# Peptides against a protein of PDB entry 6B4E, part 16

Target 1, 295 residues: chain A of PDB entry 6B4E
Amino acid sequence: TNFDKISKMFWHYKDKIAQIKQDIVLPIKKADVNVRNLLSRHKRKINPKFGQLTNSNQQLFKIQNELTQLINDTKGDSLAYHWILNFIAKAVVHQAETEVRVKPESALPLGKLTLYLLVQFPELQELFMARLVKKCPFVIGFTCEIDTEKGRQNMGWKRNNENKWEDNTSYDERMGGILSLFAIITRLQLPQEFITTTSHPFPIALSWHILARICNTPLNLITNTHFVILGSWWDAAAVQFLQAYGNQASKLLILIGEELTSRMAEKKYVGAARLRILLEAWQNNNMESFPEMSP

## One batch from the design tools (peptide; made by RFdiffusion4, then SolubleMPNN)

Design b1_p9_7_s1 (from b1_p9_7 with S1M A7P)
Fold by OpenDDE base, seed 3:
Structure b1_p9_7_s1 (fold): chain B 295 residues (1-295), chain A 9 residues (1-9)
Amino acid sequence: as target 1 above (295 residues)
Amino acid sequence: MSVGAPPMP
């Protein structure tokens, strides 16, 4: 693992966020009132769609079509188009932070919707990845120290209106929710209409990178959050990961579930205990996946 | 721990 490369990638996306603000968000605030009104209406129509997802593929397809139409309505204005995609990227991540954190299986319909949009609108890919990395650097296997305010900020910690850091449980759950979504995306197949014409934008190899980079992270930087997000990843993608990489996947699952947890045992991390339970369930032939969606 | 690049799926 080249940590310098990972750091460069992290800062690339941080710079991308700054660029998005300068080139997309701020210009729209100064744009013509008609454009602002259009985007406000679209925002109001788009925002509730992510919460309307269920375990139904029929409902998913309906929402996909509705969002596709709403996004297509903005294509005549490049700035408006990029603004709406950036809004969607933010909304999807927000849904992961709120809904997926409390109901992890909701990552499946959200991930299917997101993957569809990422393929249908390729310009969403960089916007989405930038938002993911900003909110949850774990998606690219980036870790830094959190002993400083800047370190905490880089790792996606939030402060409230009183400038107080969020509690550890809230942070862990948010990171778990975001990573669950990303893990789902990496293990999903492309929709049938795209499978022969388009490469997967975030393939299963990115899950490998997450696990490998965490395993290679200096132990002094490993926290409870690392184990929480590994557990979230496990629930979301372990079955499909094993299907993709076979014996090599098994070795890596054992490495995170047994070796990494054992090396950190003195810390008594709750997340590590949960990951150990997941490992043991797998060893007992009881590995579970999220239920498939209904027609 | 040292983990290499992903294999081909």
Scores: peptide ipSAE 0.202, ipTM 0.871, DockQ to the pose 0.301
Fold by OpenDDE base, seed 2:
Structure b1_p9_7_s1 (fold): chain B 295 residues (1-295), chain A 9 residues (1-9)
Amino acid sequence: as target 1 above (295 residues)
Amino acid sequence: MSVGAPPMP
């Protein structure tokens, strides 16, 4: 693993966030009043859609169509179009931080919707990835020290209005929610209408990179959060990961579940204990996945 | 630990 390359990628997306603010978010405040009114109306219509997802494919397709129409209405103005896509990227990640955090299986319909939008509107890809990396750098296997304020900020820690850091449990759960969504996206097949004409924007190989980069991370930088997000990833994607890479996948699952947990045993991380339970369940031929969606 | 690049699926 080339950690310099990963760091460069991390800062690329941090720069992209700054660029989005400068080139999209701030300029729209000075746009024509009709454009601002259009975007305000669209924002109000779009925002509830992510919470309307269920385990139903029929409901998913309905929401896909509604969002597609709303986004297409903005294509006549490039700035408006990019603004609405950036809003969607932020809304999807926020849904992962709140709903997926408490109900991990909700990542499946949210991931299907997100993947559809990423393919239908390619300009969403960089906007979404930048938001993911800012909020949860684990999605690209980036880790830094959290002994400094800047280090914590880089790793996506939040402060409240009183400048107090969020508690460890809140951070762990929030990171787990975001990573669950990303893991789901990486293991989903493209929608039938795109499978022959388009490459997957965030393929299963990105899940491999997450696991491999964590395994290669210096042990002094490994925290309970790393094990929590590995457990979240496992629930979301381990079955499909094994299907994709076979014996090579098995070796990597053993490395994270057995070897990495054993090396960190003295820390008695709760996340590591859970990951070991997941490994043991797999060894007993009881690896579980999220329920498939209904018609 | 040393883990390499992803294999071809």
Scores: peptide ipSAE 0.200, ipTM 0.871, DockQ to the pose 0.298
Fold by OpenDDE base, seed 5:
Structure b1_p9_7_s1 (fold): chain B 295 residues (1-295), chain A 9 residues (1-9)
Amino acid sequence: as target 1 above (295 residues)
Amino acid sequence: MSVGAPPMP
């Protein structure tokens, strides 16, 4: 693992966030009133859509179509178009931080919707990835020290209005929610209409990178959160990961589930204990996946 | 631990 490359990628997306603010978010505030009104109306219509997802494919397709129309309405103005995509990127990640956090299986419909939008609107890809990396750098396998304020900020820790860090449980759950969404996206097949014309924007190889990079991370940087997000990834993608990479996948699952947990046993991480249970379930032929969506 | 690049799917 080239950690310098990972760090460069991390900072690239941090810079992208700053660029988005400068070139998209701030300029729209100075746009004409008609554009601002359009975007305000669209924002109000778009935002509830993510919470309207269910385990129904019919409902998913309805929402896909509605969002597609709303986004297309902005294409006449490049700034408006990029603004609405950035809003969507933020909204999707926020949904992962809230709903997926408490109901991991909700990552499946959200992931399907997101993947559709990423392919339908390619400009969303960089906006979405930048937001993901900012909020959850684990999606690219980035880890740094969290013994400094800057380190915690870089790892996506939040402070409240009293300048106190969020509690460990809140952080772990948020990271797990975001990573569940990303894991789902990486293991989903492209929608049928895109399979022959488009490459997957975030393929299953990115799941491999997450696991491999965590395995290669210096042990002194490994925390409970690493095991929590590995468990979240496992629930979201382990079955499909095994299907994709076969024996090589098995080896990597054993490395995270057995070897990494064993090396960190003295820490007694709750996340590690859960990951061990997932490994044991797999060894007993009881590996579970999220249920498929209904028609 | 040393894990390499992803294999071809």
Scores: peptide ipSAE 0.202, ipTM 0.871, DockQ to the pose 0.298
Fold by OpenDDE base, seed 1:
Structure b1_p9_7_s1 (fold): chain B 295 residues (1-295), chain A 9 residues (1-9)
Amino acid sequence: as target 1 above (295 residues)
Amino acid sequence: MSVGAPPMP
């Protein structure tokens, strides 16, 4: 693992967030009133759509079509188009932080919707990745120290209005929710309409990178959160990961589930204990995946 | 631990 490369990628996306603010978000505030009104209406229509997802593919397709139409309505204005995509990127990540956090299986319909949008609107890809990396740098296997304020900020920790850090449980759960969504996206097949014409924007190899990079991370930087997100990833993607990489996947699952947890045993991380349970379930031929969606 | 690049699926 080249940690310098990972750091460069991390900072690239941090810079991208700043660029998005400068070139997309701030300019819209000065845009024509009609454009601002359009975007306000679209925002209000788009925002509820993520909460309307169910375990139904029929409902998913309906929402996909509705969102596609709403996004297409903005294409006549490049700034408006990019603004609405950035809004969607933020909304999807927010949905992961809130709904997926409490209902991990909701990552499946959300991930399917997101993957569809990422392929249908390629400009969403960089906007989405930038938001993901900002909120949950674990998606690219980035880790830094959290002993400093800047380190915590880089790792996506939030402070409240009183400048108090969020509690560890809240942080862990948010990271788990975001990582679950990303894991789902990496293990999903492209929609039928794209499978022969488009490459997967975030393929299963990115899941490999997450696991590998965490395994290669200096142990002094490993926290409970690393195990929490590995557990979230496991629930979301382990079955499909094994299907994709076979014996090589098995080796990597053993590395995270057995070796990494054992090396960190002195810390008594709750997330590590859960990951051990997942490993044991797999060893007992009881590895579970999220249920498939209904037609 | 040292883990390499992803294999081909």
Scores: peptide ipSAE 0.202, ipTM 0.871, DockQ to the pose 0.298

Design b1_p9_7_s2 (from b1_p9_7 with S1D A7P)
Fold by OpenDDE base, seed 1:
Structure b1_p9_7_s2 (fold): chain B 295 residues (1-295), chain A 9 residues (1-9)
Amino acid sequence: as target 1 above (295 residues)
Amino acid sequence: DSVGAPPMP
C-alpha cells in the first residue's frame, strides 16, 4: 500500500470540494432569478425521492426515471446541471448518514439508484467521490491521526455550534452508514441498459482497496471506527466479495476478522467484537447478505 | 505482511 498515493488522492478530493464551492455553488448565487428558481423547484422535487425508495425495484425504476427527467431539465445550462448533480451527491451521502445509519439494508435501493445516476450522468462521479471522501475518508482507505483538531476534521468528525465534537457513537454510525452505501455500490452489477456499453465507475476492486489499506494501516492509527466500518462493509458486500475474488477474498476477510481484531484486542473495541461475531458466523456457514429487492 | 493489489475477479 502506497500511503503517499492515498494521501494525494485524499487531498485531491478535498481540493475538489473547495473547487466545487468556488465554481459551482457560489456562482449559482449570482445567477439570474430564473435559474435560481428552477434549481429551487428541482431541489424540492428531488430531495424527497431518496426517502421514497423501498425494497421494490419497480419503485426504484420509477424514481430513476423521475430523477433522470429532472436532471435532464437542467442540461441546457452547464452551471445548473453541475449544481443539481452536486446537490444530488450531497443528498445521497446525507441519506446514508441518516437512513442507512439506522437501517443498513436501505443501502441497497439507495446504492442501486446512485449507481444508475453515476452511470447516466458521468459528471456526478467526481462530485460524489469528493463528497464521500470529505465525509468518510474510509471509502478510499485513508486514515490519519485524530489527536488534533485538523486530524479529526480530515477524518470527517463534526463539531456542533458550541465547538463540541460529536460523540463517538454518532461518528461511528455515520461512517458506517456512508461506508455501507459505498460498499453496496462497489458490489452491484451495472443496470442492464449499461452493462455492455459502460465500465463500472466504482467496481468491487475498490472494496478490496478499502480492506487492504486498512489492514496495512499503522496500528496506532486504528480506531473503533475502523472496525465499525469494516462490519458495515461486511454486511453490505462480503458475500459478493467472496463471489468475486474467491480464495483471495477469504484471505482478506480472515485478515480483517481474525488478524486485525486480534492485534487490537487490548483496546476492547466494540466494533472489533462485532466483526469477530461476523467472522464466526461466516466460519459457521452463516454469512448473510441484505435481502434482494422485490420486482 | 502487506496486502497487495486486487486480483482479477
Scores: peptide ipSAE 0.076, ipTM 0.839, DockQ to the pose 0.284
Fold by OpenDDE base, seed 2:
Structure b1_p9_7_s2 (fold): chain B 295 residues (1-295), chain A 9 residues (1-9)
Amino acid sequence: as target 1 above (295 residues)
Amino acid sequence: DSVGAPPMP
């Protein structure tokens, strides 16, 4: 694992966030009043859609069509189009931080919707990835120290209005929610209409990178959060990961579930204990996945 | 030993 390359990628997306603010978010405030009014109306219509998802594919398709139409209405103005996509990227990640955090299986319909939009509107890909990396750098296997304020900020820690850091449990759960969504996206097949004409924008190989990079991370940087997000990833994607890579996948699952947990046993991390339980369930031929969606 | 790049599925 080349950690310099990973760091470069991390800062690339941090720069992208700054660029988005400068080139998209701020300029729209000076746009024509009609454009601003259009975007305000669209924002109000789009935002509730993510919470309307269920375990139904029929409901998913309905929402896909509604969002597609709303986004297409903005294509006549490039700035408006990019603004609405950036809004969607932020809204999806926010949904992961709130809903997926408390109901991990909700990542499946949200992931299907997101993957559809990423393929239908390719300009969403960089906007979405930048937001993911900013909020949860674990999605690219980036880790830094959290002994400094800047380090905590880089790892996605939040402060409240009183400048107090969020508690460890809140941080762990938020990271788990975001990582669950990303894991789901990486293991989903492309929609039928795209499977023969388009490559997957965030393929299963990105899940491999997450696991491998964490395994190669210096042990002094490994925290309970690393094990929490590995457990979230496991629930979301382990079955499909094994299907994709076979014996090579098994080796990597053993590395995170057995070897990494054993190396960190002295810390008695709760997340590590849970990951050990997941490993044992797999060894007993009882690896579980999220329920498939209904028609 | 470092974990390598992903194999082809």
Scores: peptide ipSAE 0.073, ipTM 0.838, DockQ to the pose 0.271
Fold by OpenDDE base, seed 4:
Structure b1_p9_7_s2 (fold): chain B 295 residues (1-295), chain A 9 residues (1-9)
Amino acid sequence: as target 1 above (295 residues)
Amino acid sequence: DSVGAPPMP
């Protein structure tokens, strides 16, 4: 693991967020009134779509088609198109922070929708990744100290209006929700219509990178959150990860589930305890995944 | 030992 490269990637996406604000978000405020009205209408139609997802593939396909049409309506104006994609990127991550946070299995339909959009609209990929890294650096295996204000900010900790940090539980749950979504995306197969023509934009290899980078992280930087997001990842992707990498996957799961938890045992992290339970379930041939969606 | 890059699936 090259941590310098990871840091460069982290700051690249931080810069991308700043660039998005400067080149997309701010300019649209001065755009033609017709463009602004179009985007306002589309925003209102798009926003509820993510909450309309269910365990039904039929419902998913309906929403995919509706969103595709709405996005296509903006393609005549490059700025409008990028604005709506950035809005979608933000909305998807927000859904992960709110809904997936409390109902992890909702990551599956949300992930399927997101993967479809990422393939259908390639320009969404950088916008989405930038938002993910800003909100949850764990998606690229980045971590830093959180004993400083800057460190906490870099790791996606929020402050309220009174400059008070969010509580640990809130942070852990948000990170878990976002990571669950990303994990799902990495382990999903491309929709049938894209399999032969398009490469997966965020393949299962990115899950490998998350696990490997965490395993290689200095132990003094490992927190309860690391174990929480590993548990979230496990629920979301461990089965498919094993299918993809076989024996090599098993070794890495043992590294995070047994070795990493053992090394940190003195900390008595609740997240680590849960991860050990997941490991034990796997050892007893009882590894579970999210249920498949209905037709 | 450092965990390396992902193997080819």
Scores: peptide ipSAE 0.070, ipTM 0.835, DockQ to the pose 0.269
Fold by OpenDDE base, seed 5:
Structure b1_p9_7_s2 (fold): chain B 295 residues (1-295), chain A 9 residues (1-9)
Amino acid sequence: as target 1 above (295 residues)
Amino acid sequence: DSVGAPPMP
């Protein structure tokens, strides 16, 4: 694992966030009133759609079509188009921080929707990835020290209005929610209409990178959060990961589930205990996956 | 033990 490369990638996306603010978010505030009104209306229509997802494919397809139309309505103005995509990127991640956090299986319909949008609107890819890395750098296997304010900020920790850090449970759950979404996206097949013409924008290889990079992370930087997000990933993608990589996947699952947890046993991390349970379930031929969506 | 790059699916 080249940690210098990972760090460069991390800062690339941090810079991208700043660039988005400068080139997309701020300029739209000075745009024509008609454009601003259009975007305000579209924002109000788009935002509820993510919460309207269910375990129904029928509902998913309905929402896909509705969002596609709403986004297409903005294509006449490049700035408006990029603004609405950035809004969607933020909204999807926010949905992961809230709904997926409390209901991990909701990552499946959200992931399907997101993957569709990422392929349908390629400009969304960099906007979405930048937002993911900002909020949850674990998605690229980045880890830094959290004993400084800057370190915590870089790792996605939030402060409240009283300048107090969020509690560990809140942070762990948010990270787990975001990573669940990303994990789902990496293990989903492209929609049938794109499978022959487009490469997967965030393929299963990115899941491999997450696991491998965490395994290679210096042990002094490993926290409970690492195990929490590994558990979230496991629930979301382990079955499909095994299908994709076979014996090599098995080795990596053993590394995170057995070896990494054992190396950190003295810390008595709750997340590690859960991951151990997941490993044991797998060893007993009881690995579970999220249920498939209904018609 | 270091984990390398992903194999081809």
Scores: peptide ipSAE 0.072, ipTM 0.837, DockQ to the pose 0.287

Design b1_p9_7_s3 (from b1_p9_7 with S1D)
Fold by OpenDDE base, seed 4:
Structure b1_p9_7_s3 (fold): chain B 295 residues (1-295), chain A 9 residues (1-9)
Amino acid sequence: as target 1 above (295 residues)
Amino acid sequence: DSVGAPAMP
């Protein structure tokens, strides 16, 4: 693991966020009134779609089609197109922070929708990744110290209107929600219509990177949040990860579940305790995954 | 000091 490279990647996406604001978000405010009106209407139609997801594939396909049409309506104007994709990227991550946070299994339909959109609209990929990294650097295995204000900000901690940091539980849950979504995306197969023509934009290898990079992270930087997001990842992707990499996956699961938790035992992290439970369930041949969606 | 992960297959 090259942490300098990871750091450069982290800052690349931080810069991308600034670029998006400068080149997409701010310019649209000065765009033609017709374009602004179009985007306002589309925003209003798109926003509720993510909340309309259920465990139904039929409902998923309906929403996919509706969003595809709405996005296609903007392709005549490059700025409008990128604006709507950026809006979608933000909305998806927000849904992970809110809904997936409290209902992790909702990551499955959201992940399927997101993966479809990422393939259908490739320009969404960088916009989405930038938003993910900003909100949850764990998605690329980035970790820094959180003893400073800047460190906390870099790791996605929020402050309220009184400049008070969010509580640890809130932060952990948000990170878990976002990571669950990303984990799901990495372990999903491409939709049937894309399998032969397109490579997976965020393949299962990125799950490997998350786990490996955390295992290689200096122990003094490991927090409860690391274990929480590993637990979230486990629920979302461990079964498929084992299927993908077999014995090598098993070794890595043991490293996070047994070795990392053992090395940090003196901290008595709640997230670590949960990860131990997940490990034990696996050892007892009782590894669970999210339920499959209905037809 | 870290746990250390194996190389990707």
Scores: peptide ipSAE 0.309, ipTM 0.913, DockQ to the pose 0.930
Fold by OpenDDE base, seed 2:
Structure b1_p9_7_s3 (fold): chain B 295 residues (1-295), chain A 9 residues (1-9)
Amino acid sequence: as target 1 above (295 residues)
Amino acid sequence: DSVGAPAMP
């Protein structure tokens, strides 16, 4: 694993966030009043859609169509179009931080919707990835020390209005929620209408990168959060990962479930204990996946 | 010091 390349990628997306603010978010505040009014109306219509998802494919398709129409209405103005996509990227990640963290199976409909939008509107891809990396660097296997304020900030830790860091449980749950969404996206097949014409924008290989990069991370940088997000990933994608890579996938699952947990046993991490339970369930031929969506 | 991962197939 080339950690210099990972760091470069991390900072690329951090720079992208700054660029988005400068070139998209701030300029819209000075845009024509008609454009600002259009975007305000669209924002109000779009925002609740992510919370309206259920385990129903019918409901998913309805929301896909509604969002597609709303986004298409902005294409006449490039700045407006990019602004609405950036809003969507932020809203999807926020949904992962709030809903998926408490109901991991909700990642499936959210992931299906997100993947559809990423393919239908390719300009969303960089906006979405930048937001993911900012909020949860684990999605690209980036890790740094968190014994400094800057280190914590880089790893996506939040401070409240009183400048107090969020508690460990809150951070772990947020990271788990975001990673669950990303894991789902990587293991989903493209919608039927795109499968022959488009490559998957965030394929299952990116799940491999997450696991491999964590396995190659210096042990002194491994925290409970690493095990929490690995457990979240496992619930979201382990079955499909095994289907994709077979014996090579098995080796990597054993490395994270057995070897990594064993090397960190002295820390008594709760996340590691859970990952061990997931490994044992798999060894007993009882690996579980999220239930498929209904028609 | 790390666990070490295999190369992608």
Scores: peptide ipSAE 0.292, ipTM 0.906, DockQ to the pose 0.945
Fold by OpenDDE base, seed 5:
Structure b1_p9_7_s3 (fold): chain B 295 residues (1-295), chain A 9 residues (1-9)
Amino acid sequence: as target 1 above (295 residues)
Amino acid sequence: DSVGAPAMP
């Protein structure tokens, strides 16, 4: 694992967030009133769509079509188009932080929708990844110390209005929610209409990177959160990961489920205990995946 | 000190 490369990726996306603010978010405030009104109306229509997802493919396709139309309405103005995509990127991640956090299986319809949008609107890819890395650096396997304020900030910790850090449970759950979404995206097949014409923007190899990079992370930097997000990943993608990489996947699952948990046993991390349970379920031929969506 | 992971296939 090249940690310098990972660090460079991390800071690339941090810089991208700043660039988005300067080049997209701030300029739109000075845009023509008609453009601002259009975007305000579209924002109001788009935002609730993510919460309207269910386990129904029919509902998913409906929402895909509605969002596609709304986004296409902005293409006449490049700034407006990029603004609406950035809004969508933020909204998707927010949905992961809230809904997926409490209902992990909701990552499946959200992931399907997101993957569709990422392929349909390629400019969304960098905007989305930047938002993901900012909120949850685990998506690229980045880890730093959290003993400093800057370290915590880099790892996506939030402060409240009283400048107090969020509690560990809140942080763990948010990270788990975001990681669940990303894991789902990596293990989904492209929609049938794109499979022959487009490469997967965030393929299953990125799941490999997450696991491998965590395994290569110095043990002194491993926290409960690492195990929580690994558990979230496991629920979201382990079955498909095994299908993709076979014996090599098995080795990596054993490394995180057995070896990493054993090496950190003295810490008695709750996340590690859960991951051990998932490993044991797999060993008993009882590995579960999220149920497929209804027609 | 880390667990260590294999290279991606």
Scores: peptide ipSAE 0.309, ipTM 0.913, DockQ to the pose 0.943
Fold by OpenDDE base, seed 1:
Structure b1_p9_7_s3 (fold): chain B 295 residues (1-295), chain A 9 residues (1-9)
Amino acid sequence: as target 1 above (295 residues)
Amino acid sequence: DSVGAPAMP
């Protein structure tokens, strides 16, 4: 693992967030009133769509089509187009922080929708990844110390209006929700219409990177959150990961489930205990995946 | 000190 490369990637996306604010978000405030009105209407139509997802592929396809139409309506203005994609990127991550957090299996329809949009609108990819890295650096296997304010900020910790950090449980759950979504995206096949024309923007290899980079992270930087997100990843993608990489996947699952948990046993992390349970379930041939969506 | 993981195949 090249940590310098990971750090550079992390800061690249942090810079991208600043760029998005400067080049997309702020300019729209000065845009023509008609453009602002258009975007306001579209925002209102788009925002509820993510909450309308169910375990139905039929409903998914409906929402995909509706969102596609709404996004296409903005293509006549490049700034408007990028603004709406950035809005979608933010909305998807927000949905992961809220809905997926409490209902992890909801990551599946959300992930399918997101993957479709990422392929249909390639400009969404950098916007989405930047938002993911900002909110949950674990998606690229980035870890830094959280003993400083800057470190906590870099790792996606939030402060309230009273400048108080969020509680550990809230942070862990948010990170778990976001990572669940990303994990799902990495293990999904491209929609049939894109398989022959497009490469997967966030393939299963990125799941490998997450696990491997965490395994290579200095133990003094490993926290309960690392185990929580590994557990979230496990629920979301372990079955498909094993299918993709076979014995090599097994080795990596053993490393996180057995070795990493054992090395950190003195900390008595709740997330580690859960990950151990997942490992044991797998060892007993009882590894579960999210249920498939209905037609 | 870390657990250490192999490179992707």
Scores: peptide ipSAE 0.311, ipTM 0.914, DockQ to the pose 0.916

